# Peptides against a protein of PDB entry 4Z63: the designs that were tried, part 170

Target 1, 334 residues: chain A of PDB entry 4Z63
Amino acid sequence: LCLGMNDLTGNIPEDLFHLKRLNLLGIQENRLSGSLSREIRNLSSLVRLDVSWNLFSGEIPDVFDELPQLKFFLGQTNGFIGGIPKSLANSPSLNLLNLRNNSLSGRLMLNCTAMIALNSLDLGTNRFNGRLPENLPDCKRLKNVNLARNTFHGQVPESFKNFESLSYFSLSNSSLANISSALGILQHCKNLTTLVLTLNFHGEALPDDSSLHFEKLKVLVVANCRLTGSMPRWLSSSNELQLLDLSWNRLTGAIPSWIGDFKALFYLDLSNNSFTGEIPKSLTKLESLTSRNISVNEPSPDFPFFMKRNESARALQYNQIFGFPPTIELGHNN

## One batch from the design tools (peptide; made by RFdiffusion4, then SolubleMPNN)

Design b2_p20_1_s1 (from b2_p20_1, 8 letters changed)
Fold by OpenDDE base, seed 5:
Structure b2_p20_1_s1 (fold): chain B 334 residues (1-334), chain A 20 residues (1-20)
Amino acid sequence: as target 1 above (334 residues)
Amino acid sequence: MRPVGVSSFSELPLGTRIFP
């Protein structure tokens, strides 16, 4: 049953929950309000539940133990409060959980040992607090993780050295500290392609340790951290780099010539730093910027990106990284 | 918060919530 993208109001009729053979319920992008009924437990054949972009409120009902086939739960952009219910945090069937842009709070706790199928987790823009959950690497299939804009604090857990499945990771604006430790840990994530760490590590030094290596890194965003230091030499070994944003820091020194050696680099933002010297001629030879035909369709994270072209402009949403226009921003340097 | 550049939906200012 697909009723998304309408102007439906009120609550879900209770009689809908008698549809025991229903595999898909999509009611996204409406004006549905009230609590999400616990009677969803009666939908025992449910594989996909999409209630996103509504006006739902209250706590998410703790009935997911009665939904043994549920693979997809989409609840982003609602008014949900409380925590992740225990039955959801223990779901062995769930592949994707998206609860971005709600009012969920408390400590984030997932039983990753039980969540054997979890591939994508988006909990960005909530009110979770405390430390990052150390047991996330126990979610052995977890590839996409967005935990940005929560009230986390402290450092990236040491256990994340073992986060083998991790490919796309966003921790923007989560009050994290110790960038040296974070990068030292995350370099061990052999499948990591996308790393977003904007608005953390305030005033720290960007490490230039040649021992750091991110072999598969395609997207690195570490903007607005007031980071000191220079362009890190270790980044030159990330041959697959496509997008680099280090804007709004306090980085100094010259822009190195190796920045032009990245064959797939199509978006570079080094603006609002303290870089000096000349613009490397190698930047004018970037194949991705000179050839209009390089459509590298590569996998992107499940969470969207937004680009704001100027202070007054509306942010544009991009669901894929390659949706960004080819860009070089070097403005507002010394 | 920086005025320009790359961000996610989760990189909006703290307290920002968007509803339909």
Scores: peptide ipSAE 0.029, ipTM 0.685, DockQ to the pose 0.457
Fold by OpenDDE base, seed 4:
Structure b2_p20_1_s1 (fold): chain B 334 residues (1-334), chain A 20 residues (1-20)
Amino acid sequence: as target 1 above (334 residues)
Amino acid sequence: MRPVGVSSFSELPLGTRIFP
């Protein structure tokens, strides 16, 4: 049943929950309000539940133990409060959980040993507090993780050295500290292709440790951290780099010539730093900016990217990194 | 800090629709 993209109001009719053979319920992009009914438990055949972009409030009902076939739960952009229900946090069938842009709070707890099928987690823009859950690496299939814009404090857990499944990771604006530790840990994530750490590590030094290595890194965003230091030499070994944003930091020194050696680099933002010297001539040789042959089949994170070109501009959403225009931004370096 | 650059979070108020 797909009723998305309408102007439906009120609650879901109770009779809808009598549809025991329903595999897909999509009621996204409406004006549905009130609590999400616990009677969803009656939809025992449910594989996909999409209630995103509504006005739902209250706690998410703890009925997911009665939904043994549920693979996809999309509840982003609602007014849900409380924590993740225990039954949801223990769901062995769930592949994707998207609860971005809600008012969920408390300590984030997932039983990763039970969540054996979880591959995508988007909990960005909530009110989770405390520390990052140390057991996330126990979610052995978890590839996509957005925890941005929460109130996680402290450092990236040491356990994340073992996060082998991690490919796309965003922790933007989550009050994280110790970038050196974070990078030192996350470099062990051999499948990591996308790393977004914007608005963390305020005023820290960007490490220039040549021992750091991100082999498969395609997207690195560490903007608006007031980071000090220079362009990190370790980044030069990330040969697959496609997008680099280090804007709005306090980075100094010259832009190194090796930045032009990235064959796939199509988006570079080093603006609003304190870089000096000449623009490397190698930047003019970036093939990705001259050739239109961008492979359409590259994996992208499930979480969206947002770009603001200036402080007063509206944020633009991009579902794929390739949605960004080819860009070199070196402005506002003093 | 200016909210400029690439981010993976919405800077819009909760419940605000994002238009392309």
Scores: peptide ipSAE 0.027, ipTM 0.689, DockQ to the pose 0.606; fails the geometry check
Fold by OpenDDE base, seed 1:
Structure b2_p20_1_s1 (fold): chain B 334 residues (1-334), chain A 20 residues (1-20)
Amino acid sequence: as target 1 above (334 residues)
Amino acid sequence: MRPVGVSSFSELPLGTRIFP
């Protein structure tokens, strides 16, 4: 049953929950309000539940132990409060959990040992507090993780050295500290292609440790951290780099010539730093900017990126990195 | 967020849509 993208109001009729054979319930993008009924437990055949983009409130009901086939739960952009229900945090069937842009709070706890099928987790823009859950690497299929805009504190856990499944990771604006430790840990994530750390590590030094290596890194965004230092030499070894944003830091020194050696680099933002010297001539040799048809069919994270084109403009959302226009932004340096 | 310039953020504002 798909009723999404309407102007439906009020509560879900209780009789809807008598549909025991229902595999898909999509009621997204409406004006549905009230609490999400515990009677969703009666939808025992449910594979996909999409209640996103509504006005739901209250706690998410703890009934997911009665939904053994549930693979997709999309609840983003609602008013849900409380924590992740225990039954949801222990769901062995769940592949994707999207609860972004809610008011969920407390310590983030997932039983990753039980969540054997979880591959995508979006909990961005909530009110989770405390530390990052150390056991996330135990979610052995977890590839996409967005935890941006939560009130986490401290450092990236050491256990994330073992986060082999991690491919797309956003921790933007989560009050994290110690960028040196974070990068030192995350370099061990062999499948990491997208790393977003914007609005963390306030005023720290960007490490220039040549021992750091991110082999498969395609997207690195570490903007607006007031980071000091220079362009990190270790980044030159990330040969697959496609998008680099180090804007709004306090980086100094010259833009190195190796920045033009990235064959796939199509988006570069080094604006609002303190870089000096000449623009490297090697930037004019970027193949990605000279070739009109970069058919890069590469996997993208499930979380969107945002770009502000100017001060007065709203941030534009891009669901794929290829949605970004080819860009070199070096403004507001010197 | 600082208002000036182009930046790529994964920071999702309120009301941001994610397509599954």
Scores: peptide ipSAE 0.028, ipTM 0.696, DockQ to the pose 0.293; fails the geometry check
Fold by OpenDDE base, seed 3:
Formats: structure tokens, C-alpha cells, sequence
Structure b2_p20_1_s1 (fold): chain B 334 residues (1-334), chain A 20 residues (1-20)
């Protein structure tokens, strides 16, 4: 049953919860309000539940132990409060959990040993506090993780060295500290292709440690950190780099010539730094900017990217990295 | 801090990927 993108108001009719054979319930993009009924437990055949973009409030009901086939739970852009209910945090069937842009709070706790099917986790823009959960690497299939815009503190856990499934990771604006430790840990994530760390590590030095290596890194976004240092030499070994945003930092020195050696680099933003010297001629030889027919059939994160062209501009949403226009931004360097 | 550049945090409508 798909009733999304309407102007439905009020509560879900109770009779809807008697549909025991219902596999898909989509009521997204409405004006439904109140608590999400615990009677969803009666929908024992649910595979997909989408209640996103509504006015739901209260705690998410702890009834997911009665939904053994649930693979997709989409609840983004609501007013949910509290934590992730225990039954949801222990769901063995769940593949995707999206609860972005809610008011969820407390410590983020997931029983990753139980969540054997979890592939995508989007909890961005919530009120989770404390430290990053050390046991996330125990979610053996967890590929996509967005924890951006939460009140996490401290450092990336050492346990993330073992996060082999991790491919897309965003921790933007989560009050993280110690970029050197973070990169030192995350380099061990052999499948990591997308790393977004914007608005963290305020005023720290971007490490130029030649021992750092991100072999499969395609997207690196570390903007608005006020980072000091220079263009990191270790990045030159990331031969698959497609998007680099280091804008709005305090990086100095020359833009190195190796920046033009990235065959797939189509988006480069080094604006609002303190780079000096000449623009490398190698940038004019970027194959991705010269050849029109790059069909980028590459895996993208499940979380979108947002581009703001200026402070007053509305952020443009891009669901896929290759949706970005080919760009070189080197403005506002001194 | 000027909010210019690429970020992954927004309250804007999100594309949801449907896994095969």
C-alpha cells in the first residue's frame, strides 16, 4: 500500500493494521501526526515500512521483534524522540535503517552481532550524544553509515580498524577530534570509497603522514575544519579519487602537481584556503574534465551530498557523486 | 564558518536507495 506524496492528515486508521499480508506500507510525505502506532506489530509480513516526511512524534514503538521480514525502515524527517528501540537495534532482518532528521537522543546503541543483515544506516541530523559506538564493525554487512550532525564527542574508535564492510562513511559536524587518529584508523577500512568529515577537527593539522594509504578512496570531503598544514602527500596514492573537497580550511603551501594525475578526478574544491604558488598545469590535463563520455557507473553512498554555492544559497542535493558538475574551485586563496 | 562546499548533512529531502 503506497499512499505517499499526499496531504493526508490525522492518524493511520486502525483497520490498516489488520492487513497481515501487507509487504509494503508507504505513507511518506504526508502530514500524519501523533505517535507511530504500536499496532504496526500486527503487520507481520512487512518488508518495507516508509513513514518518512511526516509529523510523527514520540518514541518509535518497540515492536520490531514482531516484524521478522522487515528489511527497510524509513522514518527520516519526523519528530521521533528517544532512542532506537531495543527490538529494532536487534533486528536480524533489517537491511536499511533511515531515521535521519529526527530528535532521537541518548547513546547510540546497536546490537551489531544480531543485526546480521544491516547494510545501510542513516542516523544523520539527530541528537545522539556520547561516543561513537565501538561495536559498529561487528555489523559485518554494514556498508553505508551516515552519523553526521550528531553530538558525538571524542575520537574515532580504534575498533574501526576492523570495519571491513565500511564503504561510505559520513561523520560531518559531529564534534570529532584528532584527525590524525581518525585517518590512521580509517585507512584500515579496505573498502572505504567515500569519507566525509566536514565540520570536525577544528583547527587541527591535516596530517602529512606518508604511511597513510587509502587505496579505494574516491570521495574525500573534509571542508570547514579550519585545518592547518598542506596538501597531504599520502592522498597522491589514492589513484581512484573522483571528488576532493578541502575548502574552507587554513591549508598553505603550493597545490602539488600530482593533483592532476588523478584520472577520475572531476570535482576539486580547494577554495577558501591559504594556498600559494601557481596553479599546476597538470590540472588542465585531467582526463575527467577533457573527456565528455565518462560513464561513471560507480557505487555511491546512500546518503546524499549537499552543495552550497554560497552562504545564502539553498543547498543542492545530489544523490550520486557523478551528478556533480565537473568543477575546479580554487577561489579565495591568499 | 561559512557553510560553503560539499556536505552530507542537511534537512533537505533525501534520496533513498532501494536495494535490489
Amino acid sequence: as target 1 above (334 residues)
Amino acid sequence: MRPVGVSSFSELPLGTRIFP
Scores: peptide ipSAE 0.025, ipTM 0.683, DockQ to the pose 0.315; fails the geometry check

Design b2_p20_1_s2 (from b2_p20_1, 8 letters changed)
Fold by OpenDDE base, seed 4:
Structure b2_p20_1_s2 (fold): chain B 334 residues (1-334), chain A 20 residues (1-20)
Amino acid sequence: as target 1 above (334 residues)
Amino acid sequence: MKPVGVFSFSELPLGTRVFP
């Protein structure tokens, strides 16, 4: 049953929960309000639940132990409060959990040992507090993780050295500290392709340790951190780099010539820093900017990126990073 | 704060309208 993208109001009719053979319930993008009924437990055949973009409030019902086939739960952009219910945090069937842009709070706790199928987690823009859950690497299939815009004070856990499944990671605007430690840990994530750390590490020094290495890194976004230092030499070894945003920091020195050696780099934003010297001639040789035929056979993160072309209140959503226009932004430097 | 460029959802300024 798909009733998305309407102007439906009120609560879900109770009779809907009598549909025991229902595999997919999509009621997204409506004005449904009130609590999400616990009677969802009656939908024992449910594989996909999409209640996103509504006006739901209250706590998410703790009924997911009665949904043994549930693979996809999308509840982003609601007014849910409380924590992740225990049954959801222990779901062995769940592949994707998206609860972005809610009012969920407390400590983030997931039983990763039980959540054996979880591959995508989006809990961005909530009110989770405390520390990052140290046991996230125990979610052995967890590839996509968005925890941005929570209050995860402190450092990236040391346990994340073992986060082998991690490919797409966003921790932007989460009050994180110690970028040196964070990068030192995350470099061990052998499958890490996308790393977003914007609005953290305020005023820290961007490490220039040549021992750092991100082999498969394609997207690095570390903007708005007021970071000091220079363009990090270790980044030159990330040969697959496609998007680099280090804008709105306090980086100094020259833009190094090796930045033009990235064969796949099509988006570069170094704006609003304190870079000096000449623009490297090698930037004019970026193949990705000169050739139109970039075959992008790469999986995209489950969390979209957005582009603002001007200072308006408008942003364009990009589900695929390769959808970005080729860009070099070096404005507002010295 | 960065007024233009690439953002994740959580990085967008308050009041930003998103278009596909």
Scores: peptide ipSAE 0.356, ipTM 0.901, DockQ to the pose 0.322
Fold by OpenDDE base, seed 5:
Structure b2_p20_1_s2 (fold): chain B 334 residues (1-334), chain A 20 residues (1-20)
Amino acid sequence: as target 1 above (334 residues)
Amino acid sequence: MKPVGVFSFSELPLGTRVFP
C-alpha cells in the first residue's frame, strides 16, 4: 500500500492494521500526526515501512519483535521522541534504519550482535548525547552511518579500527574532539570511501602524519573546523579522491602541486583558508575537469548530499556525488 | 557557517529548503 506524497491528515485508520499480508506500507510525505500506533505489530508480513516526512510524535512503539520480516524502516522528518525501542535495537531482519531529523534523545544504544542484517543507519539531526557507541563495529554489515548533528562528546572510539564494513561515514557537527586520533583510527577502515567530519575538532591542528593512509577514500569533507596546519601530505596517496572540501578552516602554506594529480577529483573546495602562493598549474590539467566522460558508477551513500550554489535558503539534493558540477573553489584566501 | 558548497542534510542551515 503506497499512499505517499499526498495531503493526508490525522492518524492511520485502525482498520489498516488488519492487513496481515501487507508487505509494504508507504505513507511518507503527508501530514499525518499523533503517535505511531502500536497496532503496527499486527502487520506481521511487513517488509518496508515508510512513515517519513510526517508530523508523527511521541515514542516509537516497541513492537518490532512482532515484525520478523521488516527490512526497511524510514521515519525521517517527524517529531519522534525518546530512544530507539529495544525491539528495534535488536532487530535481526532490519537492513536500513532512517530516523534522521527527529527529537530522539538519550544514549544511542544498538545491539549490533543481534542486528546482523543492518547495512544503513541514519540517525542524523537528533538529540542523542553521550559518547559514540563503541560496539558499532559489531554490526558486521553496517556500511552507511550518519550520526551527524547529535551531541557525541569526546573522541572516535578505538574500536572503530575494526569497522571493516564501514564505507560511508558522517559525524558532522557532533562535538567531536581529537582529529589526530579520529583519522588515526579511521584509516584502518579499509572500505571507507566517504568521510564527513565538518563542524568538529574546533581549532585543532590537521595532522600531517605521513603514516596516515586512506587507500579507498573518494570523498573527504572536513569543513568549518577552524583547523590549523597545511595541506596534509598523507592525502596525496588517496589516488581515488573525487571530492575534497577543507573550506572554512585556518590552513596555511601553499596549495601543493600533487593536488592536480588526482585523476578523479572533480570537486575541490579550499575556500576561506589562509593559503598562500600561486595556484598550481596542475589543477588546470585535472582529467575530470577536462574530460566529460568519466563514468565512475559508484554506489551512492544512502544519505544524500546537498549543494548550495548561493547564500539563499535553497539547496539542491544530489543522490550521486557525480551529479555535482565540476568545481574549484579557492576564494577568500591570502 | 559555510554559506555555500556541499552539505549533508544535518549540516544544512535551519530553514533551508531542499529541492530534488
Scores: peptide ipSAE 0.354, ipTM 0.903, DockQ to the pose 0.336
Fold by OpenDDE base, seed 3:
Structure b2_p20_1_s2 (fold): chain B 334 residues (1-334), chain A 20 residues (1-20)
Amino acid sequence: as target 1 above (334 residues)
Amino acid sequence: MKPVGVFSFSELPLGTRVFP
């Protein structure tokens, strides 16, 4: 049943919860309000539940043990409060959980040993507090993780050295400290292709440790951190780099010539730093900017990126990184 | 804060209108 993208108001009719054979319930992008009924437990055949972009409030009902086939739960952009229900945090069937842009709070707890199918987790823009859950690497299939804009304080857990499945990771604006430790840990995530750490590590030095290595890194976004230091030499070994945003920091020194050696680099933002010297001639020779054949089948995170072209309140959503226009932004440097 | 460029959802200023 797909009723998304309407102007439906009120609550879900009770009779809907008698549909025992329903595999898909999509009621996204409406004006549905009130609590999400615990009677969803009656929909025992559900594979996909999409209640996103509504006005739901209250706690998410703890009934997911009654939904043994549920693979997709999308509840982003609602007013949900409380924590992740125990049954949801223990779901062995769940592949994707998206509860971005809610008011969920408390300590983030997931039973990763039970959540054997979880591959995508988006809990960005909530009110989770405490530390990052150390057991996330126990979610052996977890590839996409967005925990941005939560109140996670402290450092990236040491256990994340073992986060083998991690490919796309966003921790932007989560009050993280110690960028040196974070990068030192995350470099062990051999499948990591996308790393977003914007609005963290305020005033710290960007490490230039030549021992750091991110072999598969395609997207690095570490903007608005007031980071000091220079362009890190270790980044030159990330041969697959496609997007680099280090804008709105306090980085100094020259832009190194090796930045032009990235064959796939098509988006570069180093704006609003303190870089000096000349623009490397090698930047004018970037193959991705000179060739029209950009590969269309590059992996992208499940969490979208947005482009703001001006200071207006408008942003364009991009579900794929390669959808960004080729860009070199070096403005507002010293 | 960064007024223009690439953002994740969580980095967007409050009141930002998102278009597909």
Scores: peptide ipSAE 0.351, ipTM 0.898, DockQ to the pose 0.332
Fold by OpenDDE base, seed 1:
Structure b2_p20_1_s2 (fold): chain B 334 residues (1-334), chain A 20 residues (1-20)
Amino acid sequence: as target 1 above (334 residues)
Amino acid sequence: MKPVGVFSFSELPLGTRVFP
């Protein structure tokens, strides 16, 4: 049953939950309100539940032990409060959990040893507090993780050295500290292609440790951190780099010539730093800027990126990085 | 705050309208 993208209001009729054979319930992008009924438990054949972009409130019901076929739960952009229900945090069937942009709170706890099918987790823009869950690497299929804009304190856990499944990771604006430790740990994530760390590590030094290496890194976004230091030499070894944003920091020195050696780099933002010297001539030789035909059929993260072209309250959604216009931003430097 | 450029959802200023 797909009722998304309407102007439906009120609560879900309770009789809807008598549909025992229902595999897909999509009621996203409406004005549905109230609590999400515990009677969802009656939808024992449910594979996909999309209640996103509504006005739901209250706690998410702890009924997911009665939904053994549930693979997709999309609840982003609602008013859900409380924590992740125990049955949801232990779901062996769940592939994707998206609860971004809610009011969920408390410590983030997932039983990763039970969540054997979880491959995508989006809990960004919530009110989770405490430390990052150390056991996330135990979610052996977990590739996409967005935990941005929560109140996680401290450092990236050492256990994340073993996060082999991790491909897309966003921790933007989560009050993280110690960028040196974070990068030192995350470099061990051999499948990491996208790393977003914006609005963390306030005032720290960006490490220039030549021992750091991100082999498969395609997207690095570390903006708005007030980071000091220079363009890190270790980044030059990330030959697959496509998007680099180090804007709104306090980086100094010259923009190095090796920045133009990236064959796939099509988006570069170094704006609002304290870089000096000349613009490297090698930037004019970036193949991605000169050749229109970079068919980058690369897997996109499950969490979209957005581009703001101006200071307006408008952003364009990009489901694929390839959708970004080729860009070099070097404005507001010395 | 970064006024323009690439953002994750969680980096967008509050009240930002998203268009596909």
Scores: peptide ipSAE 0.363, ipTM 0.904, DockQ to the pose 0.342

